Peptides against a protein of PDB entry 5EIB. Designs and how they scored, part 16

Target 1, 366 residues: chain A of PDB entry 5EIB
Amino acid sequence: VDLEPGTMDSVRSGPFGQIFRPDNFVFGQSGAGNNWAKGHYTEGAELVDSVLDVVRKESESCDCLQGFQLTHSLGGGTGSGMGTLLISKIREEYPDRIMNTFSVMPSPKVSDTVVEPYNATLSVHQLVENTDETYCIDNEALYDICFRTLKLTTPTYGDLNHLVSATMSGVTTCLRFPGQLNADLRKLAVNMVPFPRLHFFMPGFAPLTSRGSQQYRALTVPELTQQMFDSKNMMAACDPRHGRYLTVAAIFRGRMSMKEVDEQMLNVQNKNSSYFVEWIPNNVKTAVCDIPPRGLKMSATFIGNSTAIQELFKRISEQFTAMFRRKAFLHWYTGEGMDEMEFTEAESNMNDLVSEYQQYQDATAD
Target 2, 366 residues: chain A of PDB entry 5EIB as posed
Amino acid sequence: VDLEPGTMDSVRSGPFGQIFRPDNFVFGQSGAGNNWAKGHYTEGAELVDSVLDVVRKESESCDCLQGFQLTHSLGGGTGSGMGTLLISKIREEYPDRIMNTFSVMPSPKVSDTVVEPYNATLSVHQLVENTDETYSIDNEALYDICFRTLKLTTPTYGDLNHLVSATMSGVTTCLRFPGQLNADLRKLAVNMVPFPRLHFFMPGFAPLTSRGSQQYRALTVPELTQQMFDSKNMMAACDPRHGRYLTVAAIFRGRMSMKEVDEQMLNVQNKNSSYFVEWIPNNVKTAVCDIPPRGLKMSATFIGNSTAIQELFKRISEQFTAMFRRKAFLHWYTGEGMDEMEFTEAESNMNDLVSEYQQYQDATAD

## One batch from the design tools (peptide; made by RFdiffusion4, then SolubleMPNN)

Design b1_p9_1_s2 (from b1_p9_1, 4 letters changed)
Fold by OpenDDE base, seed 4:
Parts: structure tokens; sequence; C-alpha cells
Structure b1_p9_1_s2 (fold): chain B 366 residues (1-366), chain A 9 residues (1-9)
């Protein structure tokens, strides 16, 4: 789905364009112009019913509908505005199904779009209420990984999207291969989400290695485990050492010793025990899938529910507040039928979410 | 430096 036709043509002409049904390409003509309000109330609202018709048809064809997975950006008008409209409409129609998102967070390091903090704040407000699981994929973290870890001097959107693709492939491993921990979306939510609003995940992937260093790196379970828990490997720009893990899932792929995985996972928990909440027993879950990703002998994917995710929301809130205090660019949103109150409500709800994460960070066992 | 839109496919 897109409000621009050219993106659909690029997907259709791409190496995997034929895996999608032609009738499932739903697109507009005008785009959202990086405006959440165009995506949510105007251009996106005109297209949403045609998307819902496709969603219904595909849902009815499922033997067992677990839920929905959306991939979208929060900085752009289509992914943010229309994406959150779709989430709301799907939630209204399928209230008992899991809503899972891969939400790409904007960063000034990656984009020049000045209004991204508005689009992100308005989107986070919707995601807090209407999603069950949200993977926070932060363009700031992706850029920093590409530059610092992968040693890419000039990261591209292709390089960032490669990390996104690796992460998405990793977190969906348990859904695609039978006999794994978290084999369904609901079981993942039960294991990862102790409180309904605290469903924002820090993803990570290992191994991340520069092309020049790949030949010298032995891929081992200890190295995967150590890299997966490193703050520099988090695909959300947060330091886990500034918060506490509520829950963690680790998904190992490839032929390895389950005993060695369990030993390394126990060792990393014990070394980092101060960065876990003590009042959630058995809050680290581990899965091992014998099938490696293409091109790797083994990998690990990290999913963290950490109170440190508040650093990401604080960054967006600070950028939002700096513009909103000056009423900068608001006329582009109000001209599409938005009220200024919707901005204030979205800012308030995101600040409440930050306060909730802080409360659970400071909570002790009774 | 900001990433370029050039997709290295």
Amino acid sequence: as target 1 above (366 residues)
Amino acid sequence: MKPSKSAIF
C-alpha cells in the first residue's frame, strides 16, 4: 500500500515483485507530502476502504488468522498517517486479533524532513492505543550501526533497509518454522508484554560485522550472545544500561548446542542482573532454530522490552515540543482538517508512556 | 552525513 504509484511500480518490477498478488497493490496518486494529516484524514482516508476490502479478502482466505503485521515509517505522511488509520480500522474490525508493527522511527541524522517529529508523535499516540506489539526500528540506531559497526562511510537507505530486513527475518523466525518458542503472535505478546501500553520493543541482530572484518571473525554462540546484548547493536537508539529489561526474547538460528546457548544466556543475565527487573521471574526466553539465515552459519535476534525505550520517546518529544511551542508548520496539518488539540493529546499520551516506563524502572520487589 | 537515496540493490 502507498499513496504514491512509483513505489508500487518499484516493488512490482523488483526481484520479488511476483510474490505479491497484483490485486493486492493498492495505491493513490497524490502522495501524503510528508504530512500525517494527509495520510490520516484526506488522501489516506479516500484509499483506506479499498485496502480494507483486500485485508478482508486475505483474512477470509486464512485457515487460522493470528493477526496483522504492518511495516511503516513514522516520519513520512503515508506510513505514519495512513498506516495508523489502517491500524485503527483493522483493530475496529478484528478486536480479538494481534496487531504487530515494524515502526521505523525518524531521525535528523537520516532525513531532512522537518515535520518528522509531528508525524512520529501523532503516530506513537495511535500505536500506544491500537497495537499489541511494536518493534521500534530507529533510523538513528540503524545509521550508527552502519557507520560505526559496519564501517560504511556513507550509509544508504539500502544499507539501513538491509538491517531492517535482517531484523524482520529474525523476529519472524518462530512464526515461519514450527516447534519454536513464541510460535504465534499471541504467545509472543503474553511473554513480552507484562502491561498493555508497554509493548514497544528494542530489536537487535547479530552478527553485525564490517565486510573487511568478516574473514577474521569466528561466529560463536558466546560472540553472538555478547553482541546481541551490546547497546551498540540495538536497533533503537537507547542504552539498556540506562533502564531495566521487563522481558527479553532471544532467537538463535543455525546448528549450535542448545546447552551452550542456555549457558551463555544465563551468563549474560547474571552479568547484567542490575539491568533486569527482579519482580518478573523467568523474563528471558530463548529459542533455537536449526535453520540459519541465508549467507550465515548462525545468527541471533534480540527482542527487548526495556524501560530504556523512553530515551527514544524523549528524543521525539523534545523535537516535537521545540517546533510545537512556535506553532511551526501547524497550518499544513490544520489545513487538512486537524485540530491543534490532537497534537497536545498525542504529546501528552507519549509523555504519559515515558512516565509509565520510568515508574516500572524504579519499582522494586515488595 | 545523511544517507543517500541510491539503493545499492
Scores: peptide ipSAE 0.018, ipTM 0.560, DockQ to the pose 0.019
Fold by OpenDDE base, seed 3:
Structure b1_p9_1_s2 (fold): chain B 366 residues (1-366), chain A 9 residues (1-9)
Amino acid sequence: as target 1 above (366 residues)
Amino acid sequence: MKPSKSAIF
């Protein structure tokens, strides 16, 4: 789905374009112009019913529909505005199904789109209410990983998207291979989301190794475990050491000892015990799939529900507030039928979410 | 520096 035809043509002509049914390519002509309101209330609203018809058809073809998975950007107008409209409409029609998202958070390091904080804030408001699990993939963190860890002097969107694809492949491993922990979206949500609104995950992938260092790095369970818990390896721009993990899932892939995995996972929990809440028993879950990712002998994917995720939301809120207090660019949104109150409600709900994460960070076992 | 759009590999 896109509001621009050129993106769909790129997918269709791509190496995987033939895996999608032609009728499942739903697209507009005008685009959203990086405006959430165009995505949500105008251009996106004109297209949403055509997307819902496809969603219904594909859902009816499922033997056992678990839920939906959306991949979108919160900085643009289509992924943010139309993406959140689709989430809302799908939630209304399928209230008992899991809504999962891979939500790409905007960064001023990656984009020069001035209105990204508005699009992100308006999107987060919708995601708080209408998703069950959201993987926060932060362009700031992706850029920093590419530059600092991978030693890429000039990161590209291809380099960032490679990290996204590796992470998506990692977190979906349990869904794609039978007999694993979190083998369905609902079990993942039950294990990862102790409170309904606190469903924003910090993902990470290991190994991340610069081309120059690949020959010197052993792919071992200890090294994967150490890297996946490193603050520099998080694909959300927050430091886990500034918060507490409510829940963690680790997904190992490749031929390895389950005993060694359990030992290393216990060791890393014990070493980092101050960064976990004490009042959620057995809050770290581990899965091992014997099938490695393509091109690697082994990997690990991290999913953290951490109160440190509030740093990401605070960054967006600060950028939002800096523009909104001046009513900068608001006329582009109000001209598409939005009320200024929707901005204030979205800001409030995101600040409430930050406060909720802080409350549970400070909570004791009594 | 901003990321460039890479060609899809």
Scores: peptide ipSAE 0.007, ipTM 0.493, DockQ to the pose 0.020
Fold by OpenDDE base, seed 5:
Structure b1_p9_1_s2 (fold): chain B 366 residues (1-366), chain A 9 residues (1-9)
Amino acid sequence: as target 1 above (366 residues)
Amino acid sequence: MKPSKSAIF
């Protein structure tokens, strides 16, 4: 789905364009112009019914519909505005199905789109209410990984999207292959989300290795485990050491010793015990899938529900507040039928979410 | 430095 035709033509002409049904390509002509309100109330609203018709048709063809997975950007107009419109509409029709998102968070380091803080805040407001699971993928963190870890001098969107795709493949491993941990979207939510609003995940993928170092790096369970818990490996621009993990899932892929995995996972928890809440028992889950990702002997994917994710929301809130106090660009949103009150509601709800994360960070076992 | 947009889709 896109509000621009060009994106769809590129997917269709791409190496995997034939994997999708032609009728499942739903697109507009005008785009959202980086405006959430165009995506949500005008251009996106004109297209949403055509998307819902496709969603219904595909849902009816499922032997067992677990839920929905959306991949979108919160900085743009289409992914943010139309993406959150689709989430709300799908939630209305399928209230008993899991809503999962891969939400790409905007960063001023990556984009020059001045209104990204508005689009992100308005989107987060919708995601708090209408999703069960949200993987927070921060373009800042992706850029930093590409530059610092992968040693890419000039990271491209292709390089960032490669990290996104590896992460998406990793977190969906238990859904696609036989396993005991998180074998369905609902089980993932039960294991990862102790409080309904606190469903924003910090993802990570290992190994991350520069092209020049790949030939010299051993892929070992200890190295994968150490890299997954490194703050520099997080795909959200938050330091886990500034918060506490509510829950963690680790998904190992490839032929490895389950005993060695369990030993290394216990060791990393013990070394990082101060960064876990003590009042959630058995809050670290581990899975091993014998099927490695393509081109690797082994990998590990990290999913963290950490109170440190509040750093991401605080960053967006600060940027939002600095613009909103000046009423900067508000007329672009209100001109598309949006109320100014929706900005204040979205800001309030995101600040409440930050306060909730802080409350659970500071909580002790009674 | 910002990531370059890959060329026009």
Scores: peptide ipSAE 0.006, ipTM 0.460, DockQ to the pose 0.019
Fold by OpenDDE base, seed 2:
Structure b1_p9_1_s2 (fold): chain B 366 residues (1-366), chain A 9 residues (1-9)
Amino acid sequence: as target 1 above (366 residues)
Amino acid sequence: MKPSKSAIF
């Protein structure tokens, strides 16, 4: 789905364009112009019914519909505005199904789109209310991984999207291969989300190794475990050492000893015990899938529900407040039928979410 | 170049 036709042509002409039905390409002509309101109330609202017709048709063709996965950006107009409209409409029609998102957070280090803080804040408000699970993927964190860890002097969107693709493949491993822990979206939500609003995850992937060093690096369970818990390996721009893990899932892939995995996972928890809440018992889940990802002997994917994610929301809120106080570009949103109250409600709900994360960070076992 | 996307209004 896109409000621009050229993105659909790029997908269709791509190496995997033929895996999608032609009738499932739904697109507009005008685009959203990086405006959330245009995505949500005008251009996106004209297109949403045609998307819902496709969603219904594909849902009726499922033997067992677990839920939906949306991949979108929060900085643009289509992914943010139309994406959250689509989430709301799907949630209304399928209230008993899991809504899962891969949400790309905007960063001023990666995009020159001045209005991204508005689009992100308005989107986060919708995601708090209408999603069950949200993987927070920050373009800044991806850029820093590409530059510092992968030793790419000039990271591209292709390099960033490679990390996203590896992570998406990792977190969906348990859904795609039988006999795993978290074998369905609902089980993942039950294990990862102790409080309904606190459903924003820090993803990570290991191994991350520069092309020049890959040939010299032995892939071991201890090295995967150590890298997976490193703050530099997080795909959200927050430091887990500034908060506490509510829950963690680790998904190992490849032929390895389950005993060695359990020993290393216990060792990393014990070494980092101050960064876990003590009042959630058995809050670390580990899965092992014998099938490695393509081109690797083994990998590990990390999913963290951490109170440190509040750093990401605080950054967006600070940028939002600095623009909104000046009414900068606000007329582009109000001209599409938005009220200024919707901005203040979205900011308030995001600040409440930050306060909730802080409350659970400071909570002790009584 | 860093990846960047300009605002389009």
Scores: peptide ipSAE 0.006, ipTM 0.484, DockQ to the pose 0.021

Design b1_p9_1_s3 (from b1_p9_1, 4 letters changed)
Fold by OpenDDE base, seed 2:
Structure b1_p9_1_s3 (fold): chain B 366 residues (1-366), chain A 9 residues (1-9)
Amino acid sequence: as target 1 above (366 residues)
Amino acid sequence: MKPAKSAIF
């Protein structure tokens, strides 16, 4: 789905364009112009019914529909505005199905789009209410990984999207291969989401190794385990040491000893015990899939529900507040039929979410 | 190069 036709042509001409049915390409002509309101109330609202017709048709063809997975950006108008409209409409029609998102967070390091803080704040408000699981994929963290860890002097969108695709492949491993822990979206939610609003995940991937160093690095279970818990390998720009883990899932892939995985996972928890809440017993889950990712002997994917995710929301809120206090660019949103009250409600709900994460960070077992 | 998305609209 896109409000621009040129995106669909790029997907069709790509190496995987033929995996999608031609009739499942739904697109507009005008685009959203980086405006959430165009995505949500005007251009996106004209297209949403045609998307829902395709969603119904594909849902009816499923033997067992678990839920939906949306991949979108929160900085642009289509991914943010139309993406959240689509989430709302799917939630209304399928209230008992899991809504899962891969939400790409905007960063000034990656994009020059000035209104991204508005689009992100308005989107986070919708994601708090209408999703069950949201993977926070932060363009700032992806850029920093590419530059610092992968040693790329000029990271491209291709390099960032490679990290996104590796992470998405990792977190969906249990859904795609039988006999794993968290084998369905609902079991993942039950294990990862202790409180309904606290469903924002910090993903991570290992191994992350520069092309020049790959030949010298042994892939071992201890090294994968250590790298997954390193803040430098998180796909969200948050330091886990500034918060506490509510829940963690680790997904190992490749031929390895289950005993060695369990020993290393216990060791990393014990070393980092101060960064876990004490009042959630057995809050770390581990899965092992014998099938490695393409091009690796083994990998590990991390899913963290951490109160440190509030650092990401605080960054967006600070940028939002700096613009909104001056009413900068606001007329482009109000001109599409939005009220200033919707901005204030979205800011309030995101600040409430930050306060909830802080409350559970400071909570003791007493 | 950053893709030339409009910086504003």
Scores: peptide ipSAE 0.021, ipTM 0.487, DockQ to the pose 0.020
Fold by OpenDDE base, seed 1:
Structure b1_p9_1_s3 (fold): chain B 366 residues (1-366), chain A 9 residues (1-9)
Amino acid sequence: as target 1 above (366 residues)
Amino acid sequence: MKPAKSAIF
C-alpha cells in the first residue's frame, strides 16, 4: 500500500515483486507530502476502503487468522497517517485479533523532513491505543550500528533496510517455524506485555559484524548472547542500563546446544540483574530454532520490553514541543481538516506513556 | 552525513 504509484512499481519490478498478488497492490496518485493529515484525513481516507476490501478478502482466505502485521514509517505521511488510519479501521472490524507493527522511528540524523516530530507524535498516540505489540525500529540506532559496528563510512537506506529485514526475519522466526516458544502473536503478547499500554519493544540482532572482520569471527552462543544484551546492538536509540527490562525474549537460530543457550541466558541475566524488574518472575523467554538465517551458521534476535524506551519518546516529545510552542507548520495539517487539539491530545498521551514507564522503572518488590 | 537514498530494489 502507498499513496504514490512509484513505490509500488519499484516493489513490483524488484526481485520479490512476484510473491504478491497483483490485486493486492493498492496505491494512490498524489502522495501524502510528508503530512500525517493527508495520510489520515484526505488522500489516505479516499484509499482506505479499497485497502480494507483486500484485507477482508485475504482474512476470509485464512484457515486461522492470528492478526495483522503492519510495516510503516512514523516520519512520513503515508506510513504514519494512512498506516494509523488502517490500524484503527482494522481494529474496529477485527477487535479480537492481534495488531502488531514494525514502526520506523524518525531521526534528524537520517532525514531532513522538519515535520517528522509531528507525524511521529500523532502516530504514537494511535499506536498506544490501537496496537497490541509495536517493534520500535529507530533510524538513529540503525545509522549508528551501520557507522560504528558495521564500519560503513556512508550508510545508505539499503544498509539500514538490511538491518530492518534481518530483525523482522528474526522476530518472526517463531511464527514461521512450528514448535517454538511464542509460536503465535497472542502468546508473544501474553509473554511480552505485562501492561496494555506498555507494548513498545526494543529489537536487536546478532551477529552484527563488519565486512572486513567477518572472516575472523567465530560465531558462538556466548558471543551472540553478549552482543544481544549490548546497548550498541539495540535497534532503538535507548540505553537499557538507564531503565529496567519488564520482559525479554531471545530467539536463537541455527544448530546449537539448548543447554549452552540456557546457561548463557542465565549468566547474562545474573550479570545484569539490576537492569531487570524483580517483581515479574520468569520474565526472560528463550527459543531455539534449528534453521539458521540465509548466509549465517547461527544468529540471535532480541526483543526487549524496557522502561528505557522512554528515552526515544522523550526525544520525539522534545522535538515536537520545540515546534508546537511556535505553531510552526500547523497550517499544513489544519488545512487537511485537523484540529490543533489533536496535537495537544497526542502530546499528552505520549507524555503519560513516558510517566507510566518511569513509574514501573522506580517500582520495587517491597 | 545523512544516508544516501538507495534505489528501492
Scores: peptide ipSAE 0.010, ipTM 0.511, DockQ to the pose 0.020
Fold by OpenDDE base, seed 3:
Structure b1_p9_1_s3 (fold): chain B 366 residues (1-366), chain A 9 residues (1-9)
Amino acid sequence: as target 1 above (366 residues)
Amino acid sequence: MKPAKSAIF
């Protein structure tokens, strides 16, 4: 789905274009112009019913519909505005199904789109209410990984998207291979989301290795375990050491000892015990799939529900507030039928979410 | 420096 035809043509002409049904390409002509309101209230609203017809048709063809997975950006207009409109409409029609998202957070290091903080804040407001699971894929973190860890002097969107694809492949491993922990979206939500609003995940991937260092790096369970808990391997720009893990899932892939995985996972929990809440028992879950990712002998993917995720939301909120207090660019949104109150409500809800994460960070066992 | 757009592969 896109509000621009050229994106659909790029997907269709791409190496995987033939895996998608032609009728499932739904697209507009005008684009959203990086405006959430165009995505949500105008251009996107004109297209949403055509997307829902496709969603309904594909859902009816499922023997057992678990839920929906949406991949979108929060900095743009289409992914943010139309993406959140779709989430809302799908939630209305399928209230008992899981809504899972891979939400790409904007960064001033990656984009020069000035209104990205508005689009992100308005999107987060919708995601708080209408998703069950949101993987926060932060362009800030992706850029920093590419530059600092991978030693890429000039990261591309291809380099960033490679990290996204590795992470998405990792977190979906249990859904794609039978007999694993979190084998369905609902079980993942039950294990990862202790409180309904606190469903924003910090993903991480290992191995992350620069081309020059590949020959010196061991692909071992201890090394993967150490790296997936390293703040530098997080795909969200927050430091887990500044918060507490509510829940964690670790997904190992490749031929390895379950015993060694369990030992290393216990060791890393014990070493980092101060960064976990003490009042959620058995809050670390581990899965091992014997099928490695393509091109690797083994990998580990991390999913953290951490109160440190508030650092990401604070960053967006600070950028939002800096513009909104000046009413900068608001006329582009109000001209599409938005009220200024919707900005204030979205800002408030995101600040409430930050406060909720802080409350549970500071909570002790009674 | 900002990331360059790349083709999807």
Scores: peptide ipSAE 0.011, ipTM 0.535, DockQ to the pose 0.021
Fold by OpenDDE base, seed 4:
Structure b1_p9_1_s3 (fold): chain B 366 residues (1-366), chain A 9 residues (1-9)
Amino acid sequence: as target 1 above (366 residues)
Amino acid sequence: MKPAKSAIF
């Protein structure tokens, strides 16, 4: 789905364009112009029913519908505005299904779109209420990984999207290969989400290695385990050492010793015990899939529910507040039928979410 | 530096 036809043509002409049904390409003509309100109330609202018709048809063809997976950006107008409208409409029609998202967080390091903090704040407000699981994929973290870890002098959107694709492939491993931990979306939610609003995940992928260092790196279970718990490997720009893990899932792929995985996972928990909440027993889950990702002998994918995710929301809130206090660019949103109150409500709900994460960070077992 | 819009790898 897109409000721009050129994106659909790029997907259709791409190396994987043939895996999608032609009738499942739903697109507009005008685009959202990086405006959440155009995506949510105008251009996106005109297109949403045609998307829902496709969603219904595909849902009816499923032998067992677990839920929905959306991939979208929160900085743009289409992914943010229309994406959250679509989530709301699907949630209304399928209230008992899991809503899972891969939400790309905006960063001033990656984009010059001045209104991204508005689009992100308005989107997070919707995601808090209407999703069960949200993978926070932060363009700031992706850029920093590309530059610092991968040693890319000039990271591209292709480089960032490679990290996104590796992460998405990793977290969906248990859904695609039978006999794994978290083999369904609901079981993942039960293991990862102790409180309904606290469903924002810090993803990570290992190995991440620069092209020049690949020949010198031994891929081992200890190295994968150490890398996936490193703050520099988080695809959300948060330091886990500034918070506490509520829950963790680790998904190993490739032929390895399950015993060695369990030993390394126990060692990393014990070494980092101060960064876990003590009041959630058995809050680290590990899965091993014998099937490696293409081009690697082994990998590990990390999913963290950490109170440190508040650093991401604080960053967006600070950027939002700096513009909103000046009423900068608001006329572009109000001109599409939005009220200034919707901005204040979205800011408030994001600040409440930050306060909730802080409360559980400071909570003791007693 | 901001990422360039580059084509697929």
Scores: peptide ipSAE 0.013, ipTM 0.551, DockQ to the pose 0.020

